# Peptides against a protein of PDB entry 3T6J: the designs that were tried, part 54

Target 1, 375 residues: chain A of PDB entry 3T6J
Amino acid sequence: PIVESYIGFIESYRDPFGSRGEFEGFVAVVNKAMSAKFERLVASAEQLLKELPWPPTFEKDKFLTPDFTSLDVLTFAGSGIPAGINIPNYDDLRQTEGFKNVSLGNVLAVAYATQREKLTFLEEDDKDLYILWKGPSFDVQVGLHELLGHGSGKLFVQDEKGAFNFDQETVINPETGEQIQSWYRSGETWDSKFSTIASSYEECRAESVGLYLCLHPQVLEIFGFEGADAEDVIYVNWLNMVRAGLLALEFYTPEAFNWRQAHMQARFVILRVLLEAGEGLVTITPTTGSDGRPDARVRLDRSKIRSVGKPALERFLRRLQVLKSTGDVAGGRALYEGYATVTDAPPECFLTLRDTVLLRKESRKLIVQPNTRLE
Target 2, 372 residues: chain A of PDB entry 3T6J as posed
Amino acid sequence: PIVESYIGFIESYRDPFGSRGEFEGFVAVVNKAMSAKFERLVASAEQLLKELPWPPTFEKDKFLTPDFTSLDVLTFAGSGIPAGINIPNYDDLRQTEGFKNVSLGNVLAVAYREKLTFLEEDDKDLYILWKGPSFDVQVGLHALLGHGSGKLFVQDEKGAFNFDQETVINPETGEQIQSWYRSGETWDSKFSTIASSYEECRAESVGLYLCLHPQVLEIFGFEGADAEDVIYVNWLNMVRAGLLALEFYTPEAFNWRQAHMQARFVILRVLLEAGEGLVTITPTTGSDGRPDARVRLDRSKIRSVGKPALERFLRRLQVLKSTGDVAGGRALYEGYATVTDAPPECFLTLRDTVLLRKESRKLIVQPNTRLE

## One batch from the design tools (peptide; made by RFdiffusion4, then SolubleMPNN)

Design b1_p11_7_s1 (from b1_p11_7, 4 letters changed)
Fold by OpenDDE base, seed 1:
Structure b1_p11_7_s1 (fold): chain B 375 residues (1-375), chain A 11 residues (1-11)
Amino acid sequence: as target 1 above (375 residues)
Amino acid sequence: MFSAGEVYPLA
């Protein structure tokens, strides 16, 4: 078998300021079959990057072909195990040296295994479809999230010699119609500037890229889906995201106005964006469960994903990228924290919904290290 | 990094 490993101070999600990495490591075996799908995605990456909703001037100047491998993890030492990884976590290095992507396939497989009777917040008519396509949709989302989410976008920089990596006279901010008015100075990084929102903001951007690009037929073809199957994968991917946005409320602490998990905060933000789009795209309805206690249902109108959802996500995703590229912390914080705010305001009443989410919460499961043998 | 375990833990 082909064995891969890494070790070091890698992920900074446990640092409130998103700067200090947690020491972690893993040993994994390459899954060749799934890796082949990601290889096809890599082969299309340069073209797919052009489909992202920002001008080429806000994308990397030169495409560097990354590595992408699906891994079955044998051991993972750390506080948590991810489903996918994009490294290094330094935007400058991603732009100049390249990056590596991995999907932890057997971790995803564990995430797929939800029992129908325990599947919360979905309409009965959606449950079987959700169970059927959750796995495939996750593969698509993880691939896009890592490769084209974290692997996309340019930071505007003035180096230590005063030189810019963009033409100040010709590059236009698509949101303002004006020349670029802010950038990263020497020594400034994404994490250092955006600090407390950096990790969640970036995850939100990556998740949004996944949702946005999964609508592209070429992406679904790469993963082996066509026709009705492709549409079902798209639907379930979007449905999963809006459901995740509701589930995210578990990780909000009202007393401290604090989010405890960057990815879940990101998913809540996306839910808010899609709710704001209106037109019946997403509906969250409080209900009463069979036990007589509070429950809820999330409905996503499949027919409105492209007509309502995509444009809303496009505008939002472009703003995320533009603010990131220009180092506009004030604008970025205003945008992101605005969508990340949790109140009990109608019609959603998110704090009330949070109580429902907590009521329906299941105990956290442990992923146990397996034994393996060579044949 | 993509994290799905918190959303869909194994039952």
Scores: peptide ipSAE 0.092, ipTM 0.787, DockQ to the pose 0.275; fails the geometry check
Fold by OpenDDE base, seed 3:
Structure b1_p11_7_s1 (fold): chain B 375 residues (1-375), chain A 11 residues (1-11)
Amino acid sequence: as target 1 above (375 residues)
Amino acid sequence: MFSAGEVYPLA
């Protein structure tokens, strides 16, 4: 078997400033079959990048082909076990040397162990479909999230010599219709500028890319889904995201007005975006459970994903990218924190819903080391 | 330039 591992100060999600890495390590074996799917995705990445909702001037000038491998983790030492990884985390190295994507396949599989009777916040009619396609949809989402989410977009930079990596005279901000008015100066990075929102903001962008591009037939084909199956995978992927946005409330601390998990904050933001789109795309309905206590149901109208959801996500995703590219911290913070704000304002009453989420919280799953053997 | 370190966690 092909064994992969890493160890060191790698991920900085525990650092409020997104700078200091947590010491972590893993040992894993390559899943060749699933890796082949991701390799096909990599082969299409350059073309798929063009499908993202920003001008080529906001995309990387030169595509650097990354690796993408699916791994079955034997052991992971750290605060949290990721489903996907994009490394290295150094901007200069990513730009000059490229990057590697990893999907932790068996970690994803653990998420599939959902008991139908305990599946919260879904309509009964969606539960079986959700259970059936949760795994496959997650594979798609992780692949897109890592490769084309984190792997996309350009930062406008003025170097120490005063040179720009973009044509100031011709590049137009698609949101304003004007020339580019802000950029990263020498020594400025994404993290240094966007600071407290950088991680969650980027995760939101990556998740949005996943939702957006999973609508592309070629993506689903790469993963082996066509026809009705492809549509079901799309539906479940979007459904999972909006459900996750509700579940995310667990990770909000009202007393501190902060989020404790960057990805969950991102998912809540996406939920807010899709709710804002209106037109019955997403509905969250407070209900009463069989136990007589508060419950809720999330409904996603499948027929409105492309007509309502996609355009809304497109606009939002473009804004995320433009603000990121231009280093517009003020605009980016205003946008993102606006959607990330949790209040009890009607009609959603998110603080009340949070109580419901906490009430319906499932016991934390324990992930233990698997064994492997020769057969 | 690229963004910071990225991971997709399983919550």
Scores: peptide ipSAE 0.047, ipTM 0.743, DockQ to the pose 0.164; fails the geometry check
Fold by OpenDDE base, seed 5:
Structure b1_p11_7_s1 (fold): chain B 375 residues (1-375), chain A 11 residues (1-11)
Amino acid sequence: as target 1 above (375 residues)
Amino acid sequence: MFSAGEVYPLA
C-alpha cells in the first residue's frame, strides 16, 4: 500500500489566537479509488473557482495545482482527528507556494455510523435518506471545503517595498462599489489580524464554499452522482449542515460567552444565515420526545435550497471573502460575531434549544486503531 | 481542516 504521514506543529485550532500549532501526527494508507475522484476535482478546480461569488480580482492570481489524496488513517496523534486537511495553515504561503489536501476517509465513516434510533433532531421522513447519503455527501463537502474553500480567495497585500498585489485604481469592492480601502501590510497575516475569530471564520467560509459549490452539476458528476442521487446528496449535505448548526450549541459556553470549537461555531453561523433567509427554508421546531422530555426537529425545504438558500449563502460568502481579502477586521468581526451570538431571543430561543441539545447529547464516540492484514 | 461534528471534537 501507499503510505502517507505527517508530523509537527500543524493545526492551530487549540490556540485562542489561532497562531500556535498543536503537535500532531498521522500514518495513513492511500485510498486509490476515492483519490481518483479528488484528482478529478483538482482537474476542475481552476474552472470551479470561477463559480465562487466574488470577482476574479478577489481570487488568486495564479492557480497552483495542489495534491489531493484520500487517506485511510491507521493512527492519529493529537487532540482531535479531522476529516480533511488543507496545509499549510498560512494563507500567504498558500498563495505563493501552494498547498496540499487530504481527506481522511475512514474518519468520515465513523461520523456517519450513527444508529437510526439515535439520530437526533431530524424528521422521520429524512432519517433514512440522511443515513444513506451522509457519507457520500461528506466526501463532497470535504473535497470542496479543503480544495476550493481553504484553497480559494486572495489576500490583498502591500509588501515591504510598498508594492501592492492588486491594482488600487481598478479593483472595486463589490460590497461597497468603491476602491479597496484596506489590505494586509507587510508582516500581517490572516491569523495575526483576525486573531480570535480567524479559525472559525475561515472554517465558516470553507463550509459555505462547500454548500455553495455542491449545487454545481459538475461537482456531483465528479463524485459519481447523477439525477435523483445528485439531488439527494445535495439535500443531505445541506440538511447535515443545518443540523450541525443546532448540534453546535453544545460547544457554546453561555457563562463565558465563548465557543469551544471553531468548526461548530462556523456551522452555527451558517445555520443563522440560512434561518435569516426565511421563506420556510429552515425550520427548527421544539417538540416533545417519546420520553416526555424536550426534543427538537430541523426541517430543510429541499425545494428552496436553490431559490432561497443559495442566494443567501452567496451574499454571505461574498461578504466573508471581501472582508477577508481586504483585511477588514472590524467589519469581519462585526459580521461574524453577529451571527455567532447565542441568545434566548425568539423565535429560535437558542439558549433553550441548547438545553435540548445537551439533553439529547449522544455519548462520546471513540476512534480506535484499525487492524490490518496481508491477503 | 474539516471536522465532522459527530466525530470531532471528541467530547
Scores: peptide ipSAE 0.070, ipTM 0.797, DockQ to the pose 0.338; fails the geometry check
Fold by OpenDDE base, seed 2:
Structure b1_p11_7_s1 (fold): chain B 375 residues (1-375), chain A 11 residues (1-11)
Amino acid sequence: as target 1 above (375 residues)
Amino acid sequence: MFSAGEVYPLA
């Protein structure tokens, strides 16, 4: 078997300022069969990057073919085990030197193992479909999230010699219609500028890329989905995201007005964006469970994903990228924190929904170090 | 990094 490992101060999710890495490490075995799907995605990455909703001037100047492998983790030392990884976590290095992607396949397997009777917040007619396609949709989402999410976009930089990595005279900000007014100076990074929102903001961008690009027929074809199956994978991927946005409320602390998990905050933001789109795309309905206690149902109208959801996500995702590229911290913070705010205002009453989420919370799944044997 | 909320071990 092919063994991969890494070790060091890598992920900064536990740093409130998003800069200091937590010490972590893993040892894993390459799953060759699963890696083949991600290799096909890599082969199409350069073309798929052009489908993202920003001008080429806001994308990397040169595509550097990354590595993407599926791994079965044998041991993982750290505070949290991911389903996917994109490294290094430095945008400047990503755009100049390249990056590597991994999917932790056995982590995903645990994540999508769901018992129907314990599946919360979905309509009954969606449960079987959700269970059937959650795994496949996760493969799609993780691949897109890592490769085309974290692996996309350009930071506008002025180096220590005063040189720009973009043409100041010709590059136009698509949101303002004006020339570029801000950028990263020498020594400034994504994390140093955006600080407390950097991690969650970037995860939100990556998740949004996944939702947006999973609508592309080529993506679904790469993963082996056609016809009705492809449409079901799309539906379940979007449904999972809006459900995750509701579940995310578990990780919000009202008393401190803060989030305890960057990915969950990101998923809540996406939920807010899709709710704002209106037109019946997403509906969250408080209900009463069979036990007489509060419950809720999330409904996603599949017929409105492309007509309502995609345009809303397109606009939002473009704004995320433009603000990131230009180093516009004030604009970025205003946008992101606006959607990340949790109140009890009607019609959603998110703080009340949070109580429902906590009431219906299930025990967290655990990953235990596996054994490997030769047969 | 992609994290599945159901599996992510947060203290």
Scores: peptide ipSAE 0.065, ipTM 0.787, DockQ to the pose 0.373

Design b1_p11_7_s2 (from b1_p11_7 with Y2F N10I)
Fold by OpenDDE base, seed 1:
Structure b1_p11_7_s2 (fold): chain B 375 residues (1-375), chain A 11 residues (1-11)
Amino acid sequence: as target 1 above (375 residues)
Amino acid sequence: MFVAGDVYPIA
């Protein structure tokens, strides 16, 4: 078997300021069959990057072909096991040297093993479809999230010699219609500037890229889906995201106005964006469970994903990228924290919904270290 | 950066 590993101070999610990495490591075996799908995605990456909703001037100047491999993890030493990884976690290096992507396939398989009767917050009509396509849709989402989410976008930089990596006279901010008025100075990084929101903001951007690009037929074809299957994968991917946005409330601490998980905060933000789009795209309805206690249902109108959801996500995603590229911390924080705010304001009453989420919470799954043997 | 695998619960 082909064995891959890494070790070091890599992920900074445990640092409130998103700067200090946790020491972690893994040993994994390459899953050749799934890796082939990601190889096809890599082969299309340069073209798919052009489909992202920002001008080429906000994308990397030169495409560097990354590596993408699906892995079955044997051992993971750290505080948590990821579904996907994009490294290095330095935007400058991603832009100049390239990056590597991995999908931890067997982690995904474990994460999506849920009994139908325990599946919360979905309409009964959606449960079987959700169970059927959760795995495949997640493969698509993780692939896009890592490769084209984290692997996309340009930071505008002035180097130590005063030179810019963009033409100040010709590059226009698509949100303002004006020339670029802010950038990263020498020594400034994404994490150093955006600090407390950096990790979650970036995860939100990456998740949004996944949702946005999964609508592209070429993406579904790469993963082997066509026709009705492709549409079902799209639907379940979007449905999963809006459901995740609701589930995310578990990780909000009202007393401290704090989010305890960057990815879940990101998913809540996306839910808020899609709710704001209106027009019946997403509906969250408080209900009463069979036990007589509070429950809820999330409904996503499939027919409105492209007509309502996509444009809303496009505008939001473009703004995320523009603010990131220009190092506009004030604008970025205002945008992101605005959507990340949790109140009990109607019609959603998110703090009340949080109580429902906590009430319906399942026990955390344990991932147990496997053994493997040579034949 | 990464996506936490156990943070995508089905339930």
Scores: peptide ipSAE 0.037, ipTM 0.777, DockQ to the pose 0.311; fails the geometry check
Fold by OpenDDE base, seed 5:
Structure b1_p11_7_s2 (fold): chain B 375 residues (1-375), chain A 11 residues (1-11)
Amino acid sequence: as target 1 above (375 residues)
Amino acid sequence: MFVAGDVYPIA
């Protein structure tokens, strides 16, 4: 088998300031079949980047073809195991030196081992479909998230010599219609500027890219889905995201007004964006469980994903990117923290829903070292 | 032995 490994100070999610990496390492075996799909995705990446909802001037000037491999993890050392990885975690380096992507395929498989009877917050009619397509849809999401999420977008920079990596006279901010008014100065990075919101903000951008691009037929074809299957994968991917946004409330600490997990905060933000879109796209309904205790149901209207969801996500995603590109911390923080606020205001009553989420919380899943054998 | 969901939690 082909073995891959990495070790070092890599992920910065445990640093409140998003700068210091945790010492981590893994050993994994290449999944050739799934890697082939990601290779096709990489081959289409340059074209797919053009489908993102920002002008080419806000995209990287030169596409640097990355490696993307699906891995079955044998061992992982760290505080948590990811489903996907995009490294390095420094946007300046990603732009100039390139990046590498991996999908930890068997990690995803473990996460999908949820029993139907324990599957919370979904309509009964969605449960079987969700169970069937959760895995495949997540493969799509992870691939897009890593490659085209984290791998996309340009930072406007003025270097130490005063030179800009963009034309100040011709580049227009699509949100304001004006010339670019802010940028990263020499020595400033994404993490240094956006600090406490940097990780979650970037994860939100990446997740949004996944949802947005999974609507593209070429993406589904790359992963081997056509016709009704493709539509089901799309539906389940979006459904999973809105459900995750609800589940995310577990990771909010009301007393401290803070989030404890960057990805979950990101998913909650996306949920808020899609709820704001209205028109019956997403509905969260408090219910009573069979045990007589509080429960809830999330409903996503499949027919409104493209008509309502996509435009809402497009606008939001563009704003995220523009604010990121221009280094507009004030604007970015205002936008992101606005959607990341958790109150008990109607109609959603998120703090009340949080109580329901905690009530219905499942035990934390454990991942153990797999056994291997020669055949 | 590791705990799932710390870095990329899956719902």
Scores: peptide ipSAE 0.040, ipTM 0.754, DockQ to the pose 0.155; fails the geometry check
Fold by OpenDDE base, seed 3:
Structure b1_p11_7_s2 (fold): chain B 375 residues (1-375), chain A 11 residues (1-11)
Amino acid sequence: as target 1 above (375 residues)
Amino acid sequence: MFVAGDVYPIA
């Protein structure tokens, strides 16, 4: 078997400043079959990047082909076990040397060991479908999230010599119709400029890319889904996201007005975007459980994903990218924090829903080190 | 320019 590992100060999610890495390590074996799917995705990445809802001028000038590997982890030492990883975390190295994507396949599989009777917040008619396709849909989402989410978009930069990496005279901001008015100056980075929202904002962008591009037939084909199966995978992927947006409320601390998990905040933002789209695309209905206590149901209208959801997500995703590219912190913060705000305002009453989410919270799953053997 | 390192957590 092919063994992969890493160890060191790698991920900085626990650092409020997003700078100091947590010391972590893993040992994993390569899942060749799933890796092959991701390799096909990589092979199509340059073309798929063109499907993203921003002008080529807002995309990287040159595509650097990354590696993408699916791993079955034997052990992971750290405060959190990821489903996917994109490394290195150094901007300069990513630009000059490229990057590597990893999907932790067996970690994803564990996440899907949900008992039907304990599956919260879904309509009964969706539960079996959800259970069936959550795993495959999440493989798609993670792949897109890492490769084409984090791997997409251009930052407009003026270097120390005053040179721009874009044509100031010809590049137009698609949101304003005007020339580019802001950019990153020498020494400025995504993290330094967007600071407290940088991580979650980027995760939101990446998740949005996943939802957006999973609608593309070629993507589903790469993962081996066609026809009705492909449509079910799409549906479940979107359904999972909107459900996750509700579940995300667990990670909001009202007293501190902050989020404790960047990805969950991102998922809540996406939920808000899709709710805002209206037209019955997403509905969250408070209910009463069989135990007489508060419950809720999330409904996603499958027939409106493309007609309502996609355009809404397109507009939002484009805005995310444009604001990111131009280093427009004020605009970006206003946009993102607006969607990330949790109040008890009707009709959603998210703070009340949070109580419901907490009430229905499942016990934390324990992930234990697996064994492997030669067969 | 690229953005800081990423990890996708289990939901």
Scores: peptide ipSAE 0.047, ipTM 0.711, DockQ to the pose 0.165; fails the geometry check
Fold by OpenDDE base, seed 2:
Structure b1_p11_7_s2 (fold): chain B 375 residues (1-375), chain A 11 residues (1-11)
Amino acid sequence: as target 1 above (375 residues)
Amino acid sequence: MFVAGDVYPIA
């Protein structure tokens, strides 16, 4: 078997300022069969990057073919085990030196075993479809999130010698119609500038890329989905995201007005964006469970994903990228914190919904160190 | 034993 490992101060999710890495490490075995799907995605990455909703001037100048493997983790030392990883966590290195992607396959497998009777917040007619396609749709989302999410976009930089990595005279900000007015100076990084929102903001961008690009037929073909199956995978992926946005409220602390999990905050933001789009795309309805206690249902109109959802996500995702590229912290913070705000205002009443989420909370899934045997 | 989902949580 092919063994992979890494160790060091890598992920900064536990640093409020998003800069200091937590010490972690893993030892894993390559799953060759599962890696083949991600290799096909890598082969199409350069073309798929052109489908993202920003000008080429806001994308990396040169595509550097990354590595993408599926791994079965044998041991993981850290505060949490991820489903996917994109390293290094430095945008400048990603755009100049390249990056590596991994999917922790046996972590994803834990999510595949869903009990229908315990599945919360979905309409009854969606449950079977959700159970059937949750795994496959999540594989698509993780692949896109890591490779084309974290692996996309350009930071505008002025180096220590005063040279720019973009043409100041010709590059136009698509949001303002003007020349570029801000950039990263020497020594400034994504994390140092955006600080407290950097991690969650980037995760939101990556998740949005996943939702946006999963609509592309080529992506679904790469993962082996065609016809009605492809449409079901799209639907379940979007449905999972809006459901996750509701579940995310577990990780919000009202008393401190803060979030305890970057990815969950990101998913809540996406939910807010899709709710704002209106037109019946997403509906959250408070209900009463069979036990007489509060419950809720999330409904996604699949017929409006492309007509309503995609345009809304396109505009939002473009704004995220433009603000990131230009180092516009004020604009980025205003945008992101606006969507990340949790109140009890109608019609959603998110703080009330949070109580419902907590009431219906299930036990967190655990992964036990596996054994490997020769047969 | 690990708690799954701390990094890229599975919903």
Scores: peptide ipSAE 0.049, ipTM 0.754, DockQ to the pose 0.154; fails the geometry check

